# Peptides against a protein of PDB entry 8YVU: the designs that were tried, part 35

Target 1, 39 residues: chain A of PDB entry 8YVU
Amino acid sequence: PQLCYILDAILFLYGIVLTLLYCRLKIQVRKAAITSYEK
Target 2, 160 residues: chain B of PDB entry 8YVU
Amino acid sequence: TWLTVLKKEQEFLGVTQILTAMICLCFGTVVCSVLDISHIEGDIFSSFKAGYPFWGAIFFSISGMLSIISERRNATYLVRGSLGANTASSIAGGTGITILIINLKKSLAYIHIHSCQKFFETKCFMASFSTEIVVMMLFLTILGLGSAVSLTICGAGEEL

## One batch from the design tools (peptide; aimed at target 1 T19)

Design b2_p18_6_s3 (made by RFdiffusion4, then SolubleMPNN; from b2_p18_6, 13 letters changed)
Fold by OpenDDE base, seed 5:
Structure b2_p18_6_s3 (fold): chain B 39 residues (1-39), chain C 160 residues (1-160), chain D 39 residues (1-39), chain A 18 residues (1-18)
Amino acid sequence: as target 1 above (39 residues)
Amino acid sequence: as target 2 above (160 residues)
Amino acid sequence: as target 1 above (39 residues)
Amino acid sequence: NELVILLQALLLELFTKL
């Protein structure tokens, strides 16, 4: 049972980090798309 | 197009928010049906007594639904409505986290005071079960908050 | 203990979906960067 | 039941778009 809670914490942290990275990457894609449209 | 990717993300975040809300509601309902919370002494289920699974689920569900509708119709008024709902859901999520942390502290304190070495004692079992449910609700609330904040940022970016 | 395993399954699924989305977004950023470099 | 049906439809739509 303790191992399950530790796994939950790791997976949760991974989910948060991935969400933040995904948001950053999405912003970068938006900036790249805007710059390509202006050319 | 980038807009279609953004729309897909908003739908995903909206569905995640609705799912989180439904799970919170289900857990609240199950706990209320299995346990007579009113008869349990102490603040072990303070988050349930405050009705957090219910109002939190409603806020997250409304926010998720509005986000999906806003994305589908792409109307300016719906974008503003979704932004408002996501902001409200973010505030509700923050409040929920605070309530759940307080509940968790009380549950842990109860376990510590009663030195629950005998897991089969009804009080210790209830406190342990409460702690597990509160931790799960805390994780769900943080996920809901993350989705609501993400949707808020996306909505704010569309208004600029 | 059963709830912990259910949470692990949900978090694991969420992590997989986010990883796939991140990979797709990363490929899009790379394609956008290549197209901007050719101009 | 309507909420469950709506959620199921949204999940199905999400899976079809992914």
Scores: peptide ipSAE 0.480, ipTM 0.809, DockQ to the pose 0.061
OpenDDE base, seeds 1, 2, 3, 4: peptide ipSAE 0.465, 0.450, 0.469, 0.471; ipTM 0.787, 0.777, 0.806, 0.807

Design b2_p18_6_s4 (made by RFdiffusion4, then SolubleMPNN; from b2_p18_6, 13 letters changed)
Fold by OpenDDE base, seed 1:
Structure b2_p18_6_s4 (fold): chain B 39 residues (1-39), chain C 160 residues (1-160), chain D 39 residues (1-39), chain A 18 residues (1-18)
Amino acid sequence: as target 1 above (39 residues)
Amino acid sequence: as target 2 above (160 residues)
Amino acid sequence: as target 1 above (39 residues)
Amino acid sequence: LQLLLLLLQLLLDLLQQL
């Protein structure tokens, strides 16, 4: 049972990191799209 | 700028792969230290007997290290090497998953056969513990495979 | 203990989905960058 | 343990680059 909780913690952390990266990438895509539209 | 971001992502994936490998190795060593696998009746620890935690960890570690080194040195030859290592690690990961699934099936079958109503029976406890470890190793292997595949795709994209 | 395993499965699935989405987004960003450079 | 520490440090360096 303790091992399961450790795995949950790792997966949760990984999920958070991926979410942050995804958000950053999405923001970059939006910025690129805006810049392309202004040309 | 985009290439720099991609590079950082490759390094991150490489580190995650190394970390996964290290965790797998740690689990392997802990299991070997705590459990005398040779005296355990049955194939509950077949994945460990096959040495998967060891060779899998090595493959993932090498792949991750090569990916990091390739990214840091920006050398074309290292990119190819990393791609090759990532591909090999992906194959190793797939094989490991297969072994772990087989082990999991055996462990589940063992639990079913012994009708483990009394969790405090040493055999049932060991089977349950084995199942938990195998599941964890399976997850780690899938994570490692995911990282290796991601790195492979990134490397292939750099070669095109 | 069963709940822990379920959580692991959900988090794992989430991680896979996020990774795939991230890869797709990354490819889109690359394509957008290439298109911008050809202009 | 040292290898783990090195890995942790590498992870921290990556986090700082992010």
Scores: peptide ipSAE 0.514, ipTM 0.815, DockQ to the pose 0.070
OpenDDE base, seeds 2, 3, 4, 5: peptide ipSAE 0.495, 0.508, 0.509, 0.512; ipTM 0.808, 0.814, 0.815, 0.815; seeds 3, 4, 5 fail the geometry check

Design b2_p18_7 (made by RFdiffusion4)
Pose (drawn by RFdiffusion4):
Structure b2_p18_7 (pose): chain A 39 residues (1-39), chain B 160 residues (1-160), chain C 29 residues (1-29), chain P 18 residues (1-18)
Amino acid sequence: as target 1 above (39 residues)
Amino acid sequence: as target 2 above (160 residues)
Amino acid sequence: CYILDAILFLYGIVLTLLYCRLKIQVRKA
Amino acid sequence: SLTEEETEWTERLQKYEN
């Protein structure tokens, strides 16, 4: 009954999860590009 | 096979360490700049007053930087420094967790007994704001400490 | 406030959709 | 063995950046 930031609290978790998943994907793709471009 | 997986997967832990270090500064500067932290009737601030946002800000940052540079550049003396920085950051997080827990204990002791019936917006909006902020910081610090301990136990993997 | 939260509430949907598309594309690669 | 693989990875990374 006192909403706004209670609903806005899970959005911060959503942001953290996405900002970490993108970093993991970028590092993984960079490693795959390095391993595939060597030969 | 846990050691190989932890070794190959290393610099993301430094990414999440430096993300913790960077987001700890923003909170710490905003909270310590908007209003004085020594004239609170409920003495709500028991973590920002102890320097915790500025105690592990350029502390987690240096561990993250060393961990990121470790795979980028395999320096002779950088490997030794990385383990020390990881274990010092594990200790700092261990302390931060308990200080943040006693901050939650005091904030709940303030808001629990006759200070404000039901939710906020009666007399102590700052008390609920500080409680939510410290809870978010505690969760983010747990996330950061789990990765710091994982990197500390991955980095040695050998005698000395 | 509430509407401001709603405007950034669907940004996550599109962001996750593009993230899944990138994942499927990289899997194909 | 893991230290050797890490050295080879660092060399490959520096070569790729160059």

Design b2_p18_7_s1 (made by RFdiffusion4, then SolubleMPNN; from b2_p18_7, 11 letters changed)
Fold by OpenDDE base, seed 4:
Structure b2_p18_7_s1 (fold): chain B 39 residues (1-39), chain C 160 residues (1-160), chain D 39 residues (1-39), chain A 18 residues (1-18)
Amino acid sequence: as target 1 above (39 residues)
Amino acid sequence: as target 2 above (160 residues)
Amino acid sequence: as target 1 above (39 residues)
Amino acid sequence: RLEEERKEWAAKLSYYTE
């Protein structure tokens, strides 16, 4: 049971990191789309 | 720029792969230090007996490191090396998943055969612990394989 | 303990979904970059 | 006006993408 909670913590941290990266990437896609539209 | 993002993504994937490898190695060492796997009846720890946490961790670590180095230096020979290492790591990850699934099946079968209802019983505790560890390692291996495959695809894309 | 395993499964699924979405988004960024370069 | 708004959005996005 303790190991499960440790895994939860790791997965939670991983999820947060992925969410942040996804947000950054989404911003990049939007930026690229805007740049493409301006050309 | 998109190139900078791709480089950052590759580095992140490499770091994730290394981290996964280190976690797998840590679990392997902890289990080996706490339990005498050789004297445990059955194949509850078959993945550990096969040494997967160790050689798998090595492969993933090397692959991750090579991926990071290749990304930073952006040299053709490093890209090829990283691609090769990531391919090898992907194969290793697939093999590891197979081993872990087999181990999980054996562990679950052991629990079923012994009708493990009492957590305090040594055999049932070990089988349950093995199942938990194998599941965790399976998740980590899947994550590592995902990162290795992603890096392989990225490297292949750079060579084309 | 059972709740912990359920949480692990949810977090793992979330991680997989985020990874797939991230990959798709990355492909979109690449396509946008290629389109921007061709213009 | 739309171009200026796009530039502002681009500037904001550039801050997060750097």
Scores: peptide ipSAE 0.218, ipTM 0.780, DockQ to the pose 0.038
OpenDDE base, seeds 1, 2, 3, 5: peptide ipSAE 0.320, 0.164, 0.192, 0.217; ipTM 0.799, 0.750, 0.750, 0.779; seeds 1, 3 fail the geometry check

Design b2_p18_7_s2 (made by RFdiffusion4, then SolubleMPNN; from b2_p18_7, 14 letters changed)
Fold by OpenDDE base, seed 2:
Structure b2_p18_7_s2 (fold): chain B 39 residues (1-39), chain C 160 residues (1-160), chain D 39 residues (1-39), chain A 18 residues (1-18)
Amino acid sequence: as target 1 above (39 residues)
Amino acid sequence: as target 2 above (160 residues)
Amino acid sequence: as target 1 above (39 residues)
Amino acid sequence: SLREEREREAALRSYFTS
């Protein structure tokens, strides 16, 4: 049972990091799309 | 630039792979140090007897390190080496998943056969503990495989 | 203990979905970068 | 395989409930 909580913590941290990276990447894609539309 | 983002992503994937390997190694060493696996009846710890936490951790660690070094040095020969290492790690991860699934099936079968209603018995406790550890290792191995495959695709894309 | 397992399953599924979405987004960024370089 | 996965999930659920 305690090991399950440790795994939950690791997966939770991984999910947060992936979400932040995804958001950053999405912002970059939007900026690239705007720049492409201006050309 | 997009190249800087891709480099940061590769480094992150490499770090994730190394971290996964280190966690697997830690679990393997702890289990082997605390429990005398050789005296445990049955195949409850078959994955540990096969040494998967050790050799798997080595392969994933090497692959992750090569990926990080390749990204930092930006040398063509290191990129090819990283691609090869990531491919090897992907194969190792697939094999590890298979071994862990077999171990999990054996552990669950053991619990069913002995009708482990009272987990306070040593045999039932060991089987349940093995099941928990194997599930954790399975999740970590899947994460490691995902990172290795992602790095392989990234490396193959850079060579084309 | 039950809540821990359910949470593990949800977090694991979330991690897989985020990884797939991140990979798709990364491929889109690569395609956009190639198109921008050709112009 | 799907049956085995369902049995695994059921076994895991039963393990955490006990």
Scores: peptide ipSAE 0.396, ipTM 0.792, DockQ to the pose 0.011
OpenDDE base, seeds 1, 3, 4, 5: peptide ipSAE 0.206, 0.347, 0.274, 0.204; ipTM 0.766, 0.794, 0.776, 0.761; seed 5 fails the geometry check

Design b2_p18_7_s3 (made by RFdiffusion4, then SolubleMPNN; from b2_p18_7, 15 letters changed)
Fold by OpenDDE base, seed 1:
Structure b2_p18_7_s3 (fold): chain B 39 residues (1-39), chain C 160 residues (1-160), chain D 39 residues (1-39), chain A 18 residues (1-18)
Amino acid sequence: as target 1 above (39 residues)
Amino acid sequence: as target 2 above (160 residues)
Amino acid sequence: as target 1 above (39 residues)
Amino acid sequence: ELEEERRREAALRAYFDA
């Protein structure tokens, strides 16, 4: 049972990190799309 | 600048894969240490003595290391070498999952055979603990495989 | 204890989905970067 | 094999319930 909570913490942290990275990528895609539209 | 950002993202995926592999290796080591302590309790744990959790953890660790090495290689080697390394990592991850599934089946069979109603008994506790560790390693291995496959697809997309 | 395992399953699935989405976004960024360079 | 799988699933459920 305690191992399950440790796994939950790891997966939760992983999920948060991936979400932040996803947001950063999404911003990059938007910037790239804007630069392609101005050309 | 965009290439550096993409490289940072790949490095992050590689770091996550390495971390997953290290955690899996740690759990494998813990299982091995726990089984060494329980060596006196007889041949019932002979299946665990085969070292499947340990071997599985090692294979996954090797996969993670290969992924990191692929990401740290120079840009010239990165195109084809990264794809190859990530593919190898994905295969290793798949093999690790297979080994862990086999170990999980064996652990569950042990619990079923001994009809462990009270998990406070030493043998039942060890079997349940082993099962929990194997499940954790399985989840971590699947996550590692996901990262490896993601890196492979990303690398293939760069070649294309 | 049961809630922990359910949470593990949800977080695991979330991690896989986010990983796939991240890969798709990364491919989009790469395509946008290539199109901006040709240009 | 199916009975073994069912027994394993039952064991897994029993493990999670406890």
Scores: peptide ipSAE 0.453, ipTM 0.821, DockQ to the pose 0.010
OpenDDE base, seeds 2, 3, 4, 5: peptide ipSAE 0.310, 0.317, 0.460, 0.450; ipTM 0.789, 0.793, 0.824, 0.819; seed 4 fails the geometry check

Design b2_p18_7_s4 (made by RFdiffusion4, then SolubleMPNN; from b2_p18_7, 15 letters changed)
Fold by OpenDDE base, seed 1:
Structure b2_p18_7_s4 (fold): chain B 39 residues (1-39), chain C 160 residues (1-160), chain D 39 residues (1-39), chain A 18 residues (1-18)
Amino acid sequence: as target 1 above (39 residues)
Amino acid sequence: as target 2 above (160 residues)
Amino acid sequence: as target 1 above (39 residues)
Amino acid sequence: ELEEERRREAALKSYFDA
């Protein structure tokens, strides 16, 4: 039971970090796509 | 086109947010149903009986729905509309977190006041169950807020 | 306690999906960057 | 308030330990 709650916390933190990284990558993809389209 | 790919990625984030919101709503309705079935007496449960967990879940659900609606909008409304809707969803998520924290404090206070050593007793079990659901809803709400904020930042980055 | 395990499963699934999307986005960024350099 | 928070944290910890 205690391990489950610890796992929840770790997975939660992982989810937040991945979400932030995903958004940053998405912005980079869009920026790269726009730059490629303008050339 | 590259725009369609980006829309699919945003849709995924929106789907994640709405799923989180729906799960939160389900937990809120479960808490309400459990409290309606049980004749819980006490001033501490009055706030739960008033439906604060349910209202909190509803607010988060509305937030998730707004995010999805924003993502599914036409290309003409997509840029500014998505930013506005995601911002609104982030605010709603924050409000939901606040409500859930208040509910969590009340549930924990009940457990402390009644000195629940054995959680198999009816009142202590209900308080423990409500605490578990509120904690789950809190985690889900924070995840939903994270997705909403992420979508907001992505939308803002697309506009710049 | 059982609800904790359900939350773990949801968060785990979320983490897997985000990881896959992150990898796909990273590949797209690399492809876009290569295309931009070749032009 | 700090004492209440500590009591709540203790209650939470006791809940997780149970």
Scores: peptide ipSAE 0.451, ipTM 0.821, DockQ to the pose 0.010
OpenDDE base, seeds 2, 3, 4, 5: peptide ipSAE 0.307, 0.424, 0.346, 0.449; ipTM 0.787, 0.810, 0.807, 0.819

Design b2_p18_8 (made by RFdiffusion4)
Pose (drawn by RFdiffusion4):
Structure b2_p18_8 (pose): chain A 39 residues (1-39), chain B 160 residues (1-160), chain C 29 residues (1-29), chain P 18 residues (1-18)
Amino acid sequence: as target 1 above (39 residues)
Amino acid sequence: as target 2 above (160 residues)
Amino acid sequence: CYILDAILFLYGIVLTLLYCRLKIQVRKA
Amino acid sequence: LSEAFHLIFMVFFFLVLI
């Protein structure tokens, strides 16, 4: 009954999860590009 | 096979360490700049007053920088410094967890007994704001400490 | 406030959809 | 060293973007 930031608290977790998943995907794709471009 | 997986997966731990160090500065500067932290009737601030946002800000940042540079550049003396910085960050997080827990204990002791019936917006909105902020910091610090301890136990993997 | 939260509430949907599309595309690659 | 700073910049950019 006192909403706004209670619903806005899980959105910070949503931001953290996305901002870590994108970093992990970028590092993984960079490693795959390095391993595939060597030969 | 845990050592190989932890070794090949290393620099993302430095990414989450440096994300913790970068997001700790913003909170710490905003909280220590908006209002004085020594004239609180409930003495709510028991973590920002102890320097915790500025105690592990350029502390996690240096461990994350060393861990990132470790795979980028395999320096002779950088491997030794990376383990020390990881274990010092593990100790700093261990202390930060218990100081943040006693900050939650005091904030709940303030808001629990006759200070404010039901939710906030009666007399102590800052008490609920500080409680939510410290809970978010505690969760983010748990996330960061788990990665710092995983990197500390992955980095040695050998005698000395 | 509430509507401001709602404007940034669907940004996560599109961001996760493009993230899944990138994942499927990289899996194909 | 320049690649490390570029990775840090991407982390900062993702944080601001998301």

Design b2_p18_8_s1 (made by RFdiffusion4, then SolubleMPNN; from b2_p18_8, 11 letters changed)
Fold by OpenDDE base, seed 5:
Structure b2_p18_8_s1 (fold): chain B 39 residues (1-39), chain C 160 residues (1-160), chain D 39 residues (1-39), chain A 18 residues (1-18)
Amino acid sequence: as target 1 above (39 residues)
Amino acid sequence: as target 2 above (160 residues)
Amino acid sequence: as target 1 above (39 residues)
Amino acid sequence: MEEVEELIREVEELLRLI
């Protein structure tokens, strides 16, 4: 049971990090699209 | 540039592989320190007896390190070396998953046969503990395989 | 204990989905960058 | 645990650079 909670914590942290990366990448896509529209 | 974005992903995937490898090594070391696996009856720790946490972690670590180094140095020979290492790591990961699934099935079968209602029975505790560790290692191995495959695809795309 | 394993499965699935979405989004950023370079 | 946390922190820093 305790190992399961440790795994949950690791997976949760991984999920948060991936979400932040996804958000950053999405912002980059939006910026690239705006720059492409201004050309 | 597209290449800069690729580079960042390869580094991320390489770091993920190294992290996965380190976690597998830590689990292997903890299990070997707490339990004398050689004296445990049955195949509950078959993955540990096979040394998977050690050699698998080494392969993933080498693959991840080579991927990071290849990306940093931007040398064609390192890209090929990284591709080879990632391919080998992917094969090792697939083999590891198979071993872990077999171990998990044996552990679950043991729990079912002994009708482990009392968690405090030493055999039931060991089987449950093994199941938990094997599940954790299985998830980590799947993550490592996913990263290695992704790096292999990226490296193959650079060679074309 | 059972809830912990369910949470692990959900977090693991979420991690896989986010990884796939991240890869797709990165491919989109790449396509956008190539299109911007050709202009 | 500290070494793993340090590795996670390095990964987080690398991820922040991405």
Scores: peptide ipSAE 0.525, ipTM 0.811, DockQ to the pose 0.100
OpenDDE base, seeds 1, 2, 3, 4: peptide ipSAE 0.524, 0.459, 0.512, 0.518; ipTM 0.809, 0.792, 0.808, 0.812; seed 4 fails the geometry check

Design b2_p18_8_s2 (made by RFdiffusion4, then SolubleMPNN; from b2_p18_8, 12 letters changed)
Fold by OpenDDE base, seed 1:
Structure b2_p18_8_s2 (fold): chain B 39 residues (1-39), chain C 160 residues (1-160), chain D 39 residues (1-39), chain A 18 residues (1-18)
Amino acid sequence: as target 1 above (39 residues)
Amino acid sequence: as target 2 above (160 residues)
Amino acid sequence: as target 1 above (39 residues)
Amino acid sequence: MEEVKELIEEVKKLLEEI
């Protein structure tokens, strides 16, 4: 049971980090697309 | 093609939000059907008594549906509506997280006070079960909030 | 305890999905950057 | 449970299309 809760915490943290990274990458893609459209 | 990619991402986030909402509703329904929360003494199920699984899931479901519809129809009014719904869902999610954290603290305090070494005692079992359900609901709410915030940022970026 | 394992499975699946999306997005950013550099 | 699985499968299909 304790191991399960620890795993939940790790997976939760991983999910948050991935979500933030995904958001940042999405912003980069949007910026790149805008820059390519202005050329 | 980049607009198509963004559209697919929004649809995915909307689907994820709907899924989270459905899971939240299912858990709420299961808890209400299995446990007579009205007869449980204490604030262990305060989040359920407040109806959070119900209204929170409804907000997330509506937000997700509006996001999908807005993306499919590309109507300006629907985009604004989706943005508003996602913002409202984000606020609701934040409030829900707060309520769930408070409930979790109360449940944990109950477990500690009663020195629940024997998990088979009815009170300790119910407190443990409540804690597990609240944790699950908390995670689902955070996932829903993450999707709603992501959709809100996407929608705001399209309006700028 | 069983609910914890179910949560772990959901979080794990979510993590995998996000990782795949992140990888795809990263590839798209790279392709966009290459296309912009060739112009 | 089956409805949730179907929804997960739809999400997976959407992800595969991206």
Scores: peptide ipSAE 0.506, ipTM 0.811, DockQ to the pose 0.102
OpenDDE base, seeds 2, 3, 4, 5: peptide ipSAE 0.392, 0.453, 0.503, 0.497; ipTM 0.777, 0.805, 0.809, 0.810

Design b2_p18_8_s3 (made by RFdiffusion4, then SolubleMPNN; from b2_p18_8, 12 letters changed)
Fold by OpenDDE base, seed 4:
Structure b2_p18_8_s3 (fold): chain B 39 residues (1-39), chain C 160 residues (1-160), chain D 39 residues (1-39), chain A 18 residues (1-18)
Amino acid sequence: as target 1 above (39 residues)
Amino acid sequence: as target 2 above (160 residues)
Amino acid sequence: as target 1 above (39 residues)
Amino acid sequence: MEEVEELIEEVRELLEKI
């Protein structure tokens, strides 16, 4: 059971990191789309 | 700007791969220190007996390090080297997943055969612990493989 | 203890999905950048 | 554990730069 909680913590951290990266990429895609529309 | 983002992503993937490798090594070391796997009858720890946590971690570490170095120096020869290392790491990861799945099946079969209702029985505890460790290692290996494949694709894209 | 393993499975699935979405977004950003460069 | 913590910190620094 303790190992399960450790795994949960690692996976949770990984999920947070990926979410932040995804948000940043999404913002970049939006910026790129806006720039493409202005051209 | 986009190249800079891609570079940062490659470095991140490389670091993630190294981290995964280090975690795998730590788990392997802990298991080997706590359990004498060589004296355990059966294939419950077959992945550990095969040394997967060690060689797999080495491959992932090398792949991650090469990816980081390649991205930082932006040299064509390093990119090719990183691509080769990531490809090798991906193959190693795939092999590791296969070994871990086989180990997991054996561990689960062992638990089922012994009808491990009493968690406090040494054999049942060991089988349960093995299953937990193998599952953790499997997840880490999948993450490592994902990072290695991603880095391989990025490296291949840079060569084209 | 069973709840912990379920959480692990959910977090793992979430991680996979986010990774795939991240890859798709990255490809979209690359395509947008190429299109912007050709203009 | 310390090496893992250092690696996590490096990852965090990389994430902050993105």
Scores: peptide ipSAE 0.502, ipTM 0.808, DockQ to the pose 0.106
OpenDDE base, seeds 1, 2, 3, 5: peptide ipSAE 0.423, 0.405, 0.487, 0.480; ipTM 0.787, 0.777, 0.801, 0.799

Design b2_p18_8_s4 (made by RFdiffusion4, then SolubleMPNN; from b2_p18_8, 12 letters changed)
Fold by OpenDDE base, seed 1:
Structure b2_p18_8_s4 (fold): chain B 39 residues (1-39), chain C 160 residues (1-160), chain D 39 residues (1-39), chain A 18 residues (1-18)
Amino acid sequence: as target 1 above (39 residues)
Amino acid sequence: as target 2 above (160 residues)
Amino acid sequence: as target 1 above (39 residues)
Amino acid sequence: MEEVLELIEEVKELLELV
């Protein structure tokens, strides 16, 4: 049971980090698409 | 700028892989130090008997280190080496997942057969503990595999 | 304990999905960068 | 472990800068 909570904490942290990275990449893709449209 | 972003992502994936490998190694070492697996009857610790926490952690660590070094030095030979190491790590991860799933099934079957309602029975406690450790190792192995596959795809994309 | 294992499964699935989406997005950014360089 | 922690911190700092 205690190990489960540790795993939850690690997975939760990993999920937050991946979400932040995904959001950043999504913003970059949008910026690249806008720049390509203006060219 | 784009290459810099990709480099940062590869470094992050490499760090994640190394961290996963270190956690797996730590868990493997702790389990081996606390439990005398040689005296445990049955296949509850089959993954440990196969040495998976050790060789799997080594493969993931090497893959992660090579990925970080490849990204930092930006040399073609290192990129190929990293791709090879990540591929090997991915294969090792897949094999490890298979072993862990088999071990998990055996552990769950053991718990079910012995009707482990009494948690304080030594055999039931060991089977439950083994199941928990195997589940954790399975998750860590899948995370490691995910990072290795991601690095492999990134490396393959750089070679194309 | 049961809730912990359910949370682990959800977080694990979320991590896999985000990793796949991240990879797809990264490939899209790469394709966009290559297309921008060829123009 | 300390080197890995330092690397994680560097990666975190780099991620915060982006």
Scores: peptide ipSAE 0.501, ipTM 0.811, DockQ to the pose 0.125
OpenDDE base, seeds 2, 3, 4, 5: peptide ipSAE 0.405, 0.485, 0.493, 0.432; ipTM 0.778, 0.801, 0.807, 0.787; seeds 3, 5 fail the geometry check

